# Designs tried in a protein design run: peptides against a protein of PDB entry 3J47. Part 139

Target 1, 121 residues: chain A of PDB entry 3J47
Amino acid sequence: IRLTNQLKSLKGLQSKLKDVVEYLDKVINKELPINHTILGKLQDVFNLLPNLGTPDDDEIDVENHDRINISNNLQKALTVKTNDELMVIYISNLVRSIIAFDDLIENKIQNKKIQEQRVKD
Target 2, 26 residues: chain B of PDB entry 3J47
Amino acid sequence: NAQYHLLVKQGDGLLTKLQKYGAAVR

## One batch from the design tools (peptide; made by RFdiffusion4, then SolubleMPNN)

Design b2_p30_2_s1
Fold by OpenDDE base, seed 3:
Structure b2_p30_2_s1 (fold): chain B 121 residues (1-121), chain C 26 residues (1-26), chain A 30 residues (1-30)
Amino acid sequence: as target 1 above (121 residues)
Amino acid sequence: as target 2 above (26 residues)
Amino acid sequence: AQNDELLKQEIQRFEEKLLELEKILAEAEQ
């Protein structure tokens, strides 16, 4: 029962990660704004993922050990993939912030030039 | 991991410079 | 004048870093 629930949770997480990837692609394409709530919940899931792999010390039959190792490797691979996706989002947001500040700075320069021209006339 | 932390650090460094610059233009 | 030139130089440095970040973004999407 516990192992089936862990596998179901992992499949649910994998599906949600796929949905996040698809969402990230839409955010990169500027089609959708970043949903901070989804991102926060995803981070919380990832912070809990290492804890979902702590075996409670109950008698693990040898046949479960290989499945646990495969699950842990898949979980680690999914964690790495999501760290990379979060990095892409972070960089994209940083880039957008830089562009917005550049535009603000250029607007200030233009406004100053207009004021200098008005004082010279 | 190390490359990720390097990129985040580089991005944070950029953001900090940008903030200082935006404050100097105010 | 001098402040506007310093501003332009910093904009250019930000554009260069923006391009670097966009490159890293494109590499992370692959």
Scores: peptide ipSAE 0.279, ipTM 0.840, DockQ to the pose 0.026
Fold by OpenDDE base, seed 2:
Structure b2_p30_2_s1 (fold): chain B 121 residues (1-121), chain C 26 residues (1-26), chain A 30 residues (1-30)
Amino acid sequence: as target 1 above (121 residues)
Amino acid sequence: as target 2 above (26 residues)
Amino acid sequence: AQNDELLKQEIQRFEEKLLELEKILAEAEQ
């Protein structure tokens, strides 16, 4: 019963992570706007993930070790992939913010030039 | 990890410069 | 005049950094 519930929860998490990846791909492709709430919840999920990176030195039986190692490696690979996608989104948002700021600056310069011309006329 | 942290630091540095510039243009 | 030139120099520095970020983005997509 407990193991079956953990497996069901893990499958649910994997499905949700896939949905997030598909969402991130759509955001990268400019098909959908970035949802900051989804991003924040995803970050919270990653912060709540136990550090799967310390195999503390306990002799766990060789036959279950391969499945647990494959699961941990897959989860680590999925975590890395998701972190890379989050990074790409963060950079894309930063770039958009810089462009929007540059446009604002140029608009301010143009407005100032127009005002200086109006004072000379 | 290290490349990620470097990239985040570069982004934060750009954001900080953007904020300083926005304050100087006001 | 002087403030407009300082502003242009800062825009150019932002464009250079934007290009650097675009390169990092392209490297992260590979």
Scores: peptide ipSAE 0.274, ipTM 0.838, DockQ to the pose 0.027
Fold by OpenDDE base, seed 1:
Structure b2_p30_2_s1 (fold): chain B 121 residues (1-121), chain C 26 residues (1-26), chain A 30 residues (1-30)
Amino acid sequence: as target 1 above (121 residues)
Amino acid sequence: as target 2 above (26 residues)
Amino acid sequence: AQNDELLKQEIQRFEEKLLELEKILAEAEQ
């Protein structure tokens, strides 16, 4: 039962990760705003992943040690991949904040120039 | 991990500069 | 006048940093 739930969560995470990448590509292309709900759900999955990987302290059969190591390595690799995607999201947000600020600055300069011209007339 | 932290740190540095500039223009 | 020139220089520095961030983004997607 636990392995099936982990595999289902992993497949769900992989699908969401793909959706996040596709969303990020659209964000980079300035086509869509960042969906905070997708990010929040991804973060929740990450916060649950460490807790889902705690083996209950009952029954280390020696034959499962290689499968547990492969599962932990895969979980670590997926954690890295999602950290990379979260990073791309963070940078995309930063880029948007910079653009919005540049536009604000330019608008403020233009407004000041218009006011200075009106005072000289 | 290390490259990720470096990139986040660079981003935070840019955001902080942006905020300081916005405050100075205000 | 002087504030407008300082502001233009700062916009240019932000554009350069934006381009740097776009490069880092493209490198992170590879």
Scores: peptide ipSAE 0.300, ipTM 0.843, DockQ to the pose 0.025; fails the geometry check
Fold by OpenDDE base, seed 5:
Structure b2_p30_2_s1 (fold): chain B 121 residues (1-121), chain C 26 residues (1-26), chain A 30 residues (1-30)
Amino acid sequence: as target 1 above (121 residues)
Amino acid sequence: as target 2 above (26 residues)
Amino acid sequence: AQNDELLKQEIQRFEEKLLELEKILAEAEQ
């Protein structure tokens, strides 16, 4: 029962991660806006993942040690990859915010110059 | 992890500077 | 005049920081 629930949760997580990756790809491609709620939930999942990777010391058979090490290495590699993808998205959003701010500043400068010209005429 | 947190912190610092600049230009 | 010059300097500082962020992005994609 517990293992089946863990496998179902893992499959559900894998499906959600795939949906998130697809969403993130659409956001990177500017097809969709970032959903802060999805990102927050994803961050919460990733903050909980390190706590799932420390099994406290209950005896799980030596034959699973290689499979657990491969699973932990794969999980770690997937976590790193997803953190890097999230970082890229965060930076991309920051860059977009910067560009939008620069455009706002330039528009304000232009408007001020136009007003100063109108006062001199 | 540590590099990620450092980068996020640098980005947040930049956003804060950007916001201060926008307020100074207003 | 003085405010426009201060604004230009701050835009330039912002462009430099943007370039730094783009560099970090390129390093994270590698």
Scores: peptide ipSAE 0.275, ipTM 0.834, DockQ to the pose 0.027

Design b2_p30_2_s2
Fold by OpenDDE base, seed 2:
Structure b2_p30_2_s2 (fold): chain B 121 residues (1-121), chain C 26 residues (1-26), chain A 30 residues (1-30)
Amino acid sequence: as target 1 above (121 residues)
Amino acid sequence: as target 2 above (26 residues)
Amino acid sequence: AQNDELLKQYIQNFERKLIELEKILEEAEQ
């Protein structure tokens, strides 16, 4: 039962990873815009990925150690890259929110000036 | 990580100032 | 009048901070 649930979770993760890769390929090819929901789910997947950098002290043969280290380094590099991309998107959205608020403030000032002019006439 | 947290903190500081201004203009 | 001047100063300070944030964005994209 426990092993079957782990295998089902792993298959679900593999399917999501495939969907993300297909989406990222479409984004790289400029076929689709970056979807914030997919990136958020990808970040959640990477955060839920076991830190494969905890050496479980179990007898991993020295020849597989290099392949596992390469896989962990690649996964870390992909996580860092994804975090940087999410950061850029977050800042871009923050800047847009700031501009929209500045425009709202300027519109309020202009409306107030128009009202003050109408009182002087 | 540290640069990200610094950037988020700067953004939050800007947002807080923006909110204070929006409240003062109401 | 005084509130409008205070508001203008606030907008100018905000624009300066926007430019600083845009610069950080450009540095993060490199």
Scores: peptide ipSAE 0.244, ipTM 0.824, DockQ to the pose 0.027; fails the geometry check
Fold by OpenDDE base, seed 3:
Structure b2_p30_2_s2 (fold): chain B 121 residues (1-121), chain C 26 residues (1-26), chain A 30 residues (1-30)
Amino acid sequence: as target 1 above (121 residues)
Amino acid sequence: as target 2 above (26 residues)
Amino acid sequence: AQNDELLKQYIQNFERKLIELEKILEEAEQ
């Protein structure tokens, strides 16, 4: 039962990671805005993943040890991949926020220059 | 992990500088 | 005048950091 739940959670995580990648690709392509609610839920899942990966040391038969090591390595690899994707999203949002701020500042400077010219005329 | 934290720190530092500048131009 | 020059320097430093971040994004996609 526990192993089946871990496999189901890992498959669910893999599916969500795929959905996040597809969403990231759409955001990079400027097709969709970032959904902060999806990102927050994803972060919560990632913060819980290290806790979901500690099987209590009781009653794991020797034949499952190789499958557990493969699962842990895959989970670690998926965690790294997702951290990289979250990083890409974070940077992309930062870049966008900054461009928008730069445009706002430039517009404000231009408006001030126009007002200063109107006072000199 | 370390590279990610460094990048986030650089981004946050840039955002903070941008906020300070926006406040000074107000 | 001085505020406009400080702004220009800030924008230039910002653009440079933006380009650096774009490179890191491109490296993270590989």
Scores: peptide ipSAE 0.254, ipTM 0.828, DockQ to the pose 0.026; fails the geometry check
Fold by OpenDDE base, seed 1:
Structure b2_p30_2_s2 (fold): chain B 121 residues (1-121), chain C 26 residues (1-26), chain A 30 residues (1-30)
Amino acid sequence: as target 1 above (121 residues)
Amino acid sequence: as target 2 above (26 residues)
Amino acid sequence: AQNDELLKQYIQNFERKLIELEKILEEAEQ
């Protein structure tokens, strides 16, 4: 039962990750605005991942230990992949914030130059 | 991990510089 | 005048760093 739930959760995570990647690609291409809700849900999944990987200290047969280690390695690999995706989102958002701020600064400078020119005339 | 942390640190450094510049232009 | 030139230099340095960040982002997607 737990392994089936982990596999189902993993498939759900994989599907969500795919949706996040597709969303990220659209965000990078400036086709869509950043969805804070998708980012928040992804962060929540990450915060829950360490809790999903704690083996409850119940008698796990040695054959299940290798499967649990493989599951933990896969979960770690998925965590890394999702972390990389979150990083891409974060950097894309940072870059956008940076461009928007640069444009704001440039607009302020231009406005100041126009005002200084009007005072000299 | 290390490349990620370096990238985040560079981004944060840029953001901090941008904030300082915005404060100086204000 | 001096503040405008310092500002231009800051924008140019910022644009260069932005390009570097975009490049690292593209490398992280691969």
Scores: peptide ipSAE 0.263, ipTM 0.834, DockQ to the pose 0.026; fails the geometry check
Fold by OpenDDE base, seed 4:
Structure b2_p30_2_s2 (fold): chain B 121 residues (1-121), chain C 26 residues (1-26), chain A 30 residues (1-30)
Amino acid sequence: as target 1 above (121 residues)
Amino acid sequence: as target 2 above (26 residues)
Amino acid sequence: AQNDELLKQYIQNFERKLIELEKILEEAEQ
């Protein structure tokens, strides 16, 4: 029963992670805006995933050790993949913010030049 | 992990420089 | 005049760093 519930929770997490990946791909493609609440909740889930994937030292039956190790390795691999995707999104947002600031700075310079020209006329 | 932290640190360094410039353009 | 030149130099330095960040993004997508 506990293992089946863990597997079901893992499948649910994998499905949600897939939905997040699809959302992230749409955000990278500029089709949708980033939802900071979804990202924050995802980060919280991932920060908790190492704690969910550390079985407390309760008696792990030897026959399930390979499936648990595969599940833990899959969780770790999914965590790394999602951290990398979150990193790409973070950097993409940083770059967009940087471009927006550059445009603001250029607009301020142009406005100053226009004002200086108006004072000389 | 280490590469990620390096990338984040570089991004933060750029943001800090951008903030300093935005303050100088005021 | 001097402030405008300093500002132009800053924008050019910023553009170079932006290009560097874009390269890092491309490397992280691989």
Scores: peptide ipSAE 0.259, ipTM 0.832, DockQ to the pose 0.026; fails the geometry check

Design b2_p30_2_s3
Fold by OpenDDE base, seed 1:
Structure b2_p30_2_s3 (fold): chain B 121 residues (1-121), chain C 26 residues (1-26), chain A 30 residues (1-30)
Amino acid sequence: as target 1 above (121 residues)
Amino acid sequence: as target 2 above (26 residues)
Amino acid sequence: NQNDELLKQYIEELERKLKKLQEILAASEQ
């Protein structure tokens, strides 16, 4: 039962990661703003991933050990992929912040010029 | 892992500088 | 490795842009 739920959760995570990648491509292309809800859900998934890999010391039959190792390797691979996606999102946010600050600076410079002109008049 | 953490740390440094700048412009 | 190098180059470009913005700010405060 737990392994089937993990596999279903992993498939759901994989689908969501695909949606995040597609979203990130649109974000990189400046077609869409960053969706904080997608970011928050991705972080929640990331925070839950370590808990899926802790074997509670309850009777996991030896026949499941190979499946558990495969599941743990897949979970590790998904964790790495999720980290890469989070990194791209983070960098994209930094870029947008820099652009927004550039616009703010330009507005401040323009306001200063207007004030200097008003003092000369 | 270590290179990833370094990259994130560099990004955080940039973000911190940018935040300080935004506070100075306000 | 290539993606990591591209990411490094992108961060360096962002650092350069941030530095330029700081210079523009400093010039606006003068």
Scores: peptide ipSAE 0.286, ipTM 0.833, DockQ to the pose 0.065
Fold by OpenDDE base, seed 5:
Structure b2_p30_2_s3 (fold): chain B 121 residues (1-121), chain C 26 residues (1-26), chain A 30 residues (1-30)
Amino acid sequence: as target 1 above (121 residues)
Amino acid sequence: as target 2 above (26 residues)
Amino acid sequence: NQNDELLKQYIEELERKLKKLQEILAASEQ
């Protein structure tokens, strides 16, 4: 029962992660705005995942060790990949913010120059 | 992980500076 | 004029930092 519930939760998490990746791809492609709630929940999941990757020393049977190692390596690889994707999105948003501020600053400079010219005329 | 966190921290620092500048130009 | 120069310097610093962030992004995609 507990293992089945964990597997169901993991499948649900995997489905949600897939939906998030699809959402992130749409955000990268500028098709959708960033949803802060989705990103926050993802960050929470990723902050909890490293705590799941340190098995305390409980004697898990040796036959599961290779499957657990493969699963942990795959999970780690997926986590790294997703972290890299999140990083790309974060940097892209930061870049967009900088560009928007640069444009705002330039517009203010231009407006000030126009006002100074109007006062001299 | 450490490089990622460093990059994020640097980005946040840049954003904060940008916000301060935008406020000073107002 | 001094405010405009300060603004130009800040924009140049931002552009430099933006370029650096783009380089780090390109390195992370590799």
Scores: peptide ipSAE 0.256, ipTM 0.832, DockQ to the pose 0.027; fails the geometry check
Fold by OpenDDE base, seed 2:
Structure b2_p30_2_s3 (fold): chain B 121 residues (1-121), chain C 26 residues (1-26), chain A 30 residues (1-30)
Amino acid sequence: as target 1 above (121 residues)
Amino acid sequence: as target 2 above (26 residues)
Amino acid sequence: NQNDELLKQYIEELERKLKKLQEILAASEQ
């Protein structure tokens, strides 16, 4: 019962992670807007994930070790890929924010110039 | 990893400067 | 006039940094 519930929770997490990756791919492709709430929850999930990369030195049988190593390497590769995608999204949002503020600053300068011209007329 | 952290740090530095400037223009 | 010039220099610095960020972003996509 407890192991079955843990396996079900892990499968649920894996499915949700897949859905997030698919969402991130759609956001990268500009098909969907970025959802900051999903990104925040994903970041929280990654921060709560134990570092799956400590090989505890225990003499566990070579056949299970290869499957566990492949699973850990795949999970590490997926984590790295997701972190890279999240960073690309973060940078893209930062760039958009900088552009929007630049436009706001330019608009303020233009408005100030217009006011100064109106006071001279 | 290090190049990516440097990029994020540079972006955060730009955002901070932009916020300071936006506050000075208000 | 001095504030406007300081502002122009700040915008030019921001544009230069934004361009560098875009170049790094493009390099990360390759």
Scores: peptide ipSAE 0.266, ipTM 0.836, DockQ to the pose 0.027; fails the geometry check
Fold by OpenDDE base, seed 4:
Structure b2_p30_2_s3 (fold): chain B 121 residues (1-121), chain C 26 residues (1-26), chain A 30 residues (1-30)
Amino acid sequence: as target 1 above (121 residues)
Amino acid sequence: as target 2 above (26 residues)
Amino acid sequence: NQNDELLKQYIEELERKLKKLQEILAASEQ
């Protein structure tokens, strides 16, 4: 049961990370605005992580209370780690987007300077 | 958690400004 | 000329934002 719950939590986390990456790709492709969906997906991670550690209503034997506390602490630690990983991915994609926009702007400036020089000649 | 949310909010603010500039350059 | 100056200001602001994002990234890796 405990190992299965940890695997389920890890699988849920992996699925959510995949969803965040897919969202970031959609944002890079200018299909979606960054702010609402990353915050929404981050909130969804925070909301789903407690739920992934709620045992489905199968009999929580009271003798496992110490095992449940260790599971909750591990889930909390995994939640923090996942949030940090998602944040790194998000920031990295933002940086990449800024670089791409900077290059586009520089190319536009250069093209304009070339056109202005051709009109003066 | 609070520091993480602040960091994400700062990144979002930078992106919003980047989008405004990209629109001004078009 | 005005459009070029506006574009330069835009690049400078992007560079400043990029630097801030790098600082945020470095803070997230710690």
Scores: peptide ipSAE 0.322, ipTM 0.853, DockQ to the pose 0.030; fails the geometry check

Design b2_p30_2_s4
Fold by OpenDDE base, seed 5:
Structure b2_p30_2_s4 (fold): chain B 121 residues (1-121), chain C 26 residues (1-26), chain A 30 residues (1-30)
Amino acid sequence: as target 1 above (121 residues)
Amino acid sequence: as target 2 above (26 residues)
Amino acid sequence: AQNDELLKEYIQKLDEKIKELEKILEEAEK
């Protein structure tokens, strides 16, 4: 039962990660703004990942050790992948903030020039 | 992990600077 | 490794762009 639930959760996570990748591609292409709800769900997945990797000590049948190592390696690989995706999102937000700041500076410069012209007239 | 955290920290520092300048432009 | 280097380079370019914007702002305040 527990292993089946873990496998189902992992499949659900894989599906969500795929959705996130598709969303990230759209964000990178500037087709969509960053959705905080998607980021929050990713963070929740990350916070749940360590809890999925804590074996309760009691039923470590030795045959499960290789499967646990494979699961841990897959989990680590998925964690790295999701970290990379989060980094891309973060960088994309940073770039948008820089662009918005540039536009603000340009608008301020234009307003200053308009005021200086009005004082000369 | 450590390199990721360092990168995030650098980006946060940059964002903080950007926010300070945006406030000074107001 | 390559993705991490690309990311570092991208952050460095962003930092440079911010420094350029800082200079433009300082010139606009004069």
Scores: peptide ipSAE 0.309, ipTM 0.837, DockQ to the pose 0.091
Fold by OpenDDE base, seed 4:
Parts: C-alpha cells; structure tokens; sequence
Structure b2_p30_2_s4 (fold): chain B 121 residues (1-121), chain C 26 residues (1-26), chain A 30 residues (1-30)
C-alpha cells in the first residue's frame, strides 16, 4: 500500500511537471501569459515536498537509507530544476515588459510629434 | 546560482533605466 | 549553457534598443 501511494504521488508529480513544462513552452512561444497563481501553487507544492519525502519516522529500516537518500537527492534536484525554470520565466517576463515599455515610449514620442505638428498648423 | 543572480541584476538595471526614461517622457 | 547565452544576447539587444530610444528622445527635445 505505501509503495503504491508513493508511486501514485510520484506519477502525479511527474504529470504536473510535464504540464508545467508544456505551460513554459507556451509562454516561451508567446502563446500564453505566465499565470502567477499556477507559479505560486507550484512553489507551495515544492515547499510541501520535504513533507512528502518524510515517510513517518517509525519504519526507517536500515535498507531504506539508500532509497531515502536517493529520494532526497531527487527532491533536491527537482527543487533546483524548478527554481531554474522559474528564474528563466521571470527573466523572460522582465524582457517582455521592457520591450512593451520601449514600444510605449516610442508611441508617446510619435504622439508628441503629431501634437507639435498640429500646433504649428 | 551566482550567474543567474548576475543576470537578474542586469535585468533590474535595465528596468530602472527604462523607468527613468518613462518618467522623462511624461 | 545555450539558454544562458540566448538570454544574454536578448538582454544586449534590449539595451541597444533602449539606447536608440534615448537618442530619439534627445533629438526630439532639441
């Protein structure tokens, strides 16, 4: 029963990670804006991951120590990977905001030139 | 981590410059 | 590595665009 639940949880996590990657690809391709709510929920899931890797303290048989270390290393690796993905998303959004602001400045300059021409006429 | 932090700082620097220009255009 | 390089190139292109806009603004203030 415990192993089946762990496999199900891992499969669920893998599915969510796949959905996140797919969402990231859509954001990179400018198809969708970043959803801050999804990002926050992912962060919450990762903050809860240390709790998913603590099997209840009562059955730490010595043979599971290597598997627990592998699980903890995998969780750490997944956390680092997710932080890296989040940073890439953040930078991509920052870049998009800069481009949009540049376009806004250019539009304002053009509007000012049009107004100055209308005052001279 | 340090390289990513440097990239973020560079982006923030550009954003700050952009904000100054946006204020000057007003 | 490739993503970091692409990101650096993109930031450089943005900085260049900002400098071009600065120049256009300075010319419009004269």
Amino acid sequence: as target 1 above (121 residues)
Amino acid sequence: as target 2 above (26 residues)
Amino acid sequence: AQNDELLKEYIQKLDEKIKELEKILEEAEK
Scores: peptide ipSAE 0.308, ipTM 0.836, DockQ to the pose 0.059
Fold by OpenDDE base, seed 1:
Structure b2_p30_2_s4 (fold): chain B 121 residues (1-121), chain C 26 residues (1-26), chain A 30 residues (1-30)
Amino acid sequence: as target 1 above (121 residues)
Amino acid sequence: as target 2 above (26 residues)
Amino acid sequence: AQNDELLKEYIQKLDEKIKELEKILEEAEK
């Protein structure tokens, strides 16, 4: 029962990570806006993941050590992958903010030119 | 990790500047 | 390593663009 639940949770996590990757691709392609709630929940999951990998020292049978090490290595690899994805999102947001700022400056310059023309008329 | 944090810190600095200028343009 | 270098170069280019925009904004405020 416990092992089956752990495997189910891991499969659920894998599916969630796939959904995140698909979401990130859509955000990069400007098909969807960044959902801050999804990012916050992902960060919370990653902050909790290291705590799930510290079983209390008392009952780790030696056969579980290899499976736990594989699980921890997979979890670490997944954490690194997600950190990289979050970094790409952050940079993408920064770029979008810069573009929006450029457009705002151009609009301000145009508005000033229109006002100057109205004062001359 | 440390290089990532440095990169994030630099990006946050730029974002803060961008926000200040965006507020001045309003 | 290569991705980190590309990222650093990209951030530097963004910083330069922000500085150019700051200058344009200052000129527009005169």
Scores: peptide ipSAE 0.296, ipTM 0.833, DockQ to the pose 0.090
Fold by OpenDDE base, seed 2:
Formats: structure tokens, sequence, C-alpha cells
Structure b2_p30_2_s4 (fold): chain B 121 residues (1-121), chain C 26 residues (1-26), chain A 30 residues (1-30)
């Protein structure tokens, strides 16, 4: 039962990660805005992930040490992968902000030039 | 981890520059 | 490795773009 639930959770996480990647690709391609709700849910999943890796200190069953190490390595690998995805999202947002700011500056410069021309006329 | 923190720090630096620039344009 | 390099290149391009914007702002303030 526990292993089946872990495998199901892992499959769910993998599917969600795929959805995040697809979403990131759409964001990079400027097809969709960043959904803050998806980002928040992803962060919540990350905040829950460390709680899945606290071995209760008590039952040192020697036979599970390899499985615990594999689980910890997998959790670490998943954490790294999702940190990378969050980073791509963050950078994509930063780029959009920079572009929007560039457009705003250009608009201000144009408006200033138009106003200067109107004062000369 | 260290590379991730460095990248986040660089992004924060860029965001700070963007904010300063936005304040200067106002 | 390749994704990290691509990400570094992207950040560098962003920094360059910000520097260009800073320069345009300085020129507009003159």
Amino acid sequence: as target 1 above (121 residues)
Amino acid sequence: as target 2 above (26 residues)
Amino acid sequence: AQNDELLKEYIQKLDEKIKELEKILEEAEK
C-alpha cells in the first residue's frame, strides 16, 4: 500500500512536471501569460516535498536504507528539476517585465519628442 | 545549489536594476 | 550542463538588454 501510494504520487508529480514544462514552453513562446496560481501550487508542492523526506528517526530497518537513499536521491533530483523549472518561469517573467519596461520607456521618449515638437510649432 | 543561488542572485540584481530604472523614468 | 549554459547565456543577454535600456534612459535625461 505505501509503495503503491508513493508510486502514484510520483507519477502524479511527473505528470504535473510535464504540464509545467509545457506551460513554460508556451510562456517562452509568449503564447500564454504566467499563471500565478499554477506557480503557487507548484511552490506548495515543493514545500510539501521536504516533509515527505523526513525519516521518522525511530525504525532503522537496515533493509530499507538503500530504498531511503534512492528515495532521497530521487526527491533531491525532483527538487533540482523543479527549481530549474521555477527558475525558467522567473527568468521568463523577468524578460517580460524588461520588454514591457522597454516599451514604456520608448513610449515616454516618443511622447516627450511629440511634446517638444508641439512647443516648437 | 551554489549555481542555483548564483543565478537567483543575478536575477535579483537585474530586478533591482529594473526597479531603479523604473523609478528614474517616473 | 547544456541547460545551465543556455540559462547563463540568457541571463547575460538580459543584462546586456538592461544596460542598453539604462543607456537610452541616460540619453533621454540629457
Scores: peptide ipSAE 0.310, ipTM 0.838, DockQ to the pose 0.062

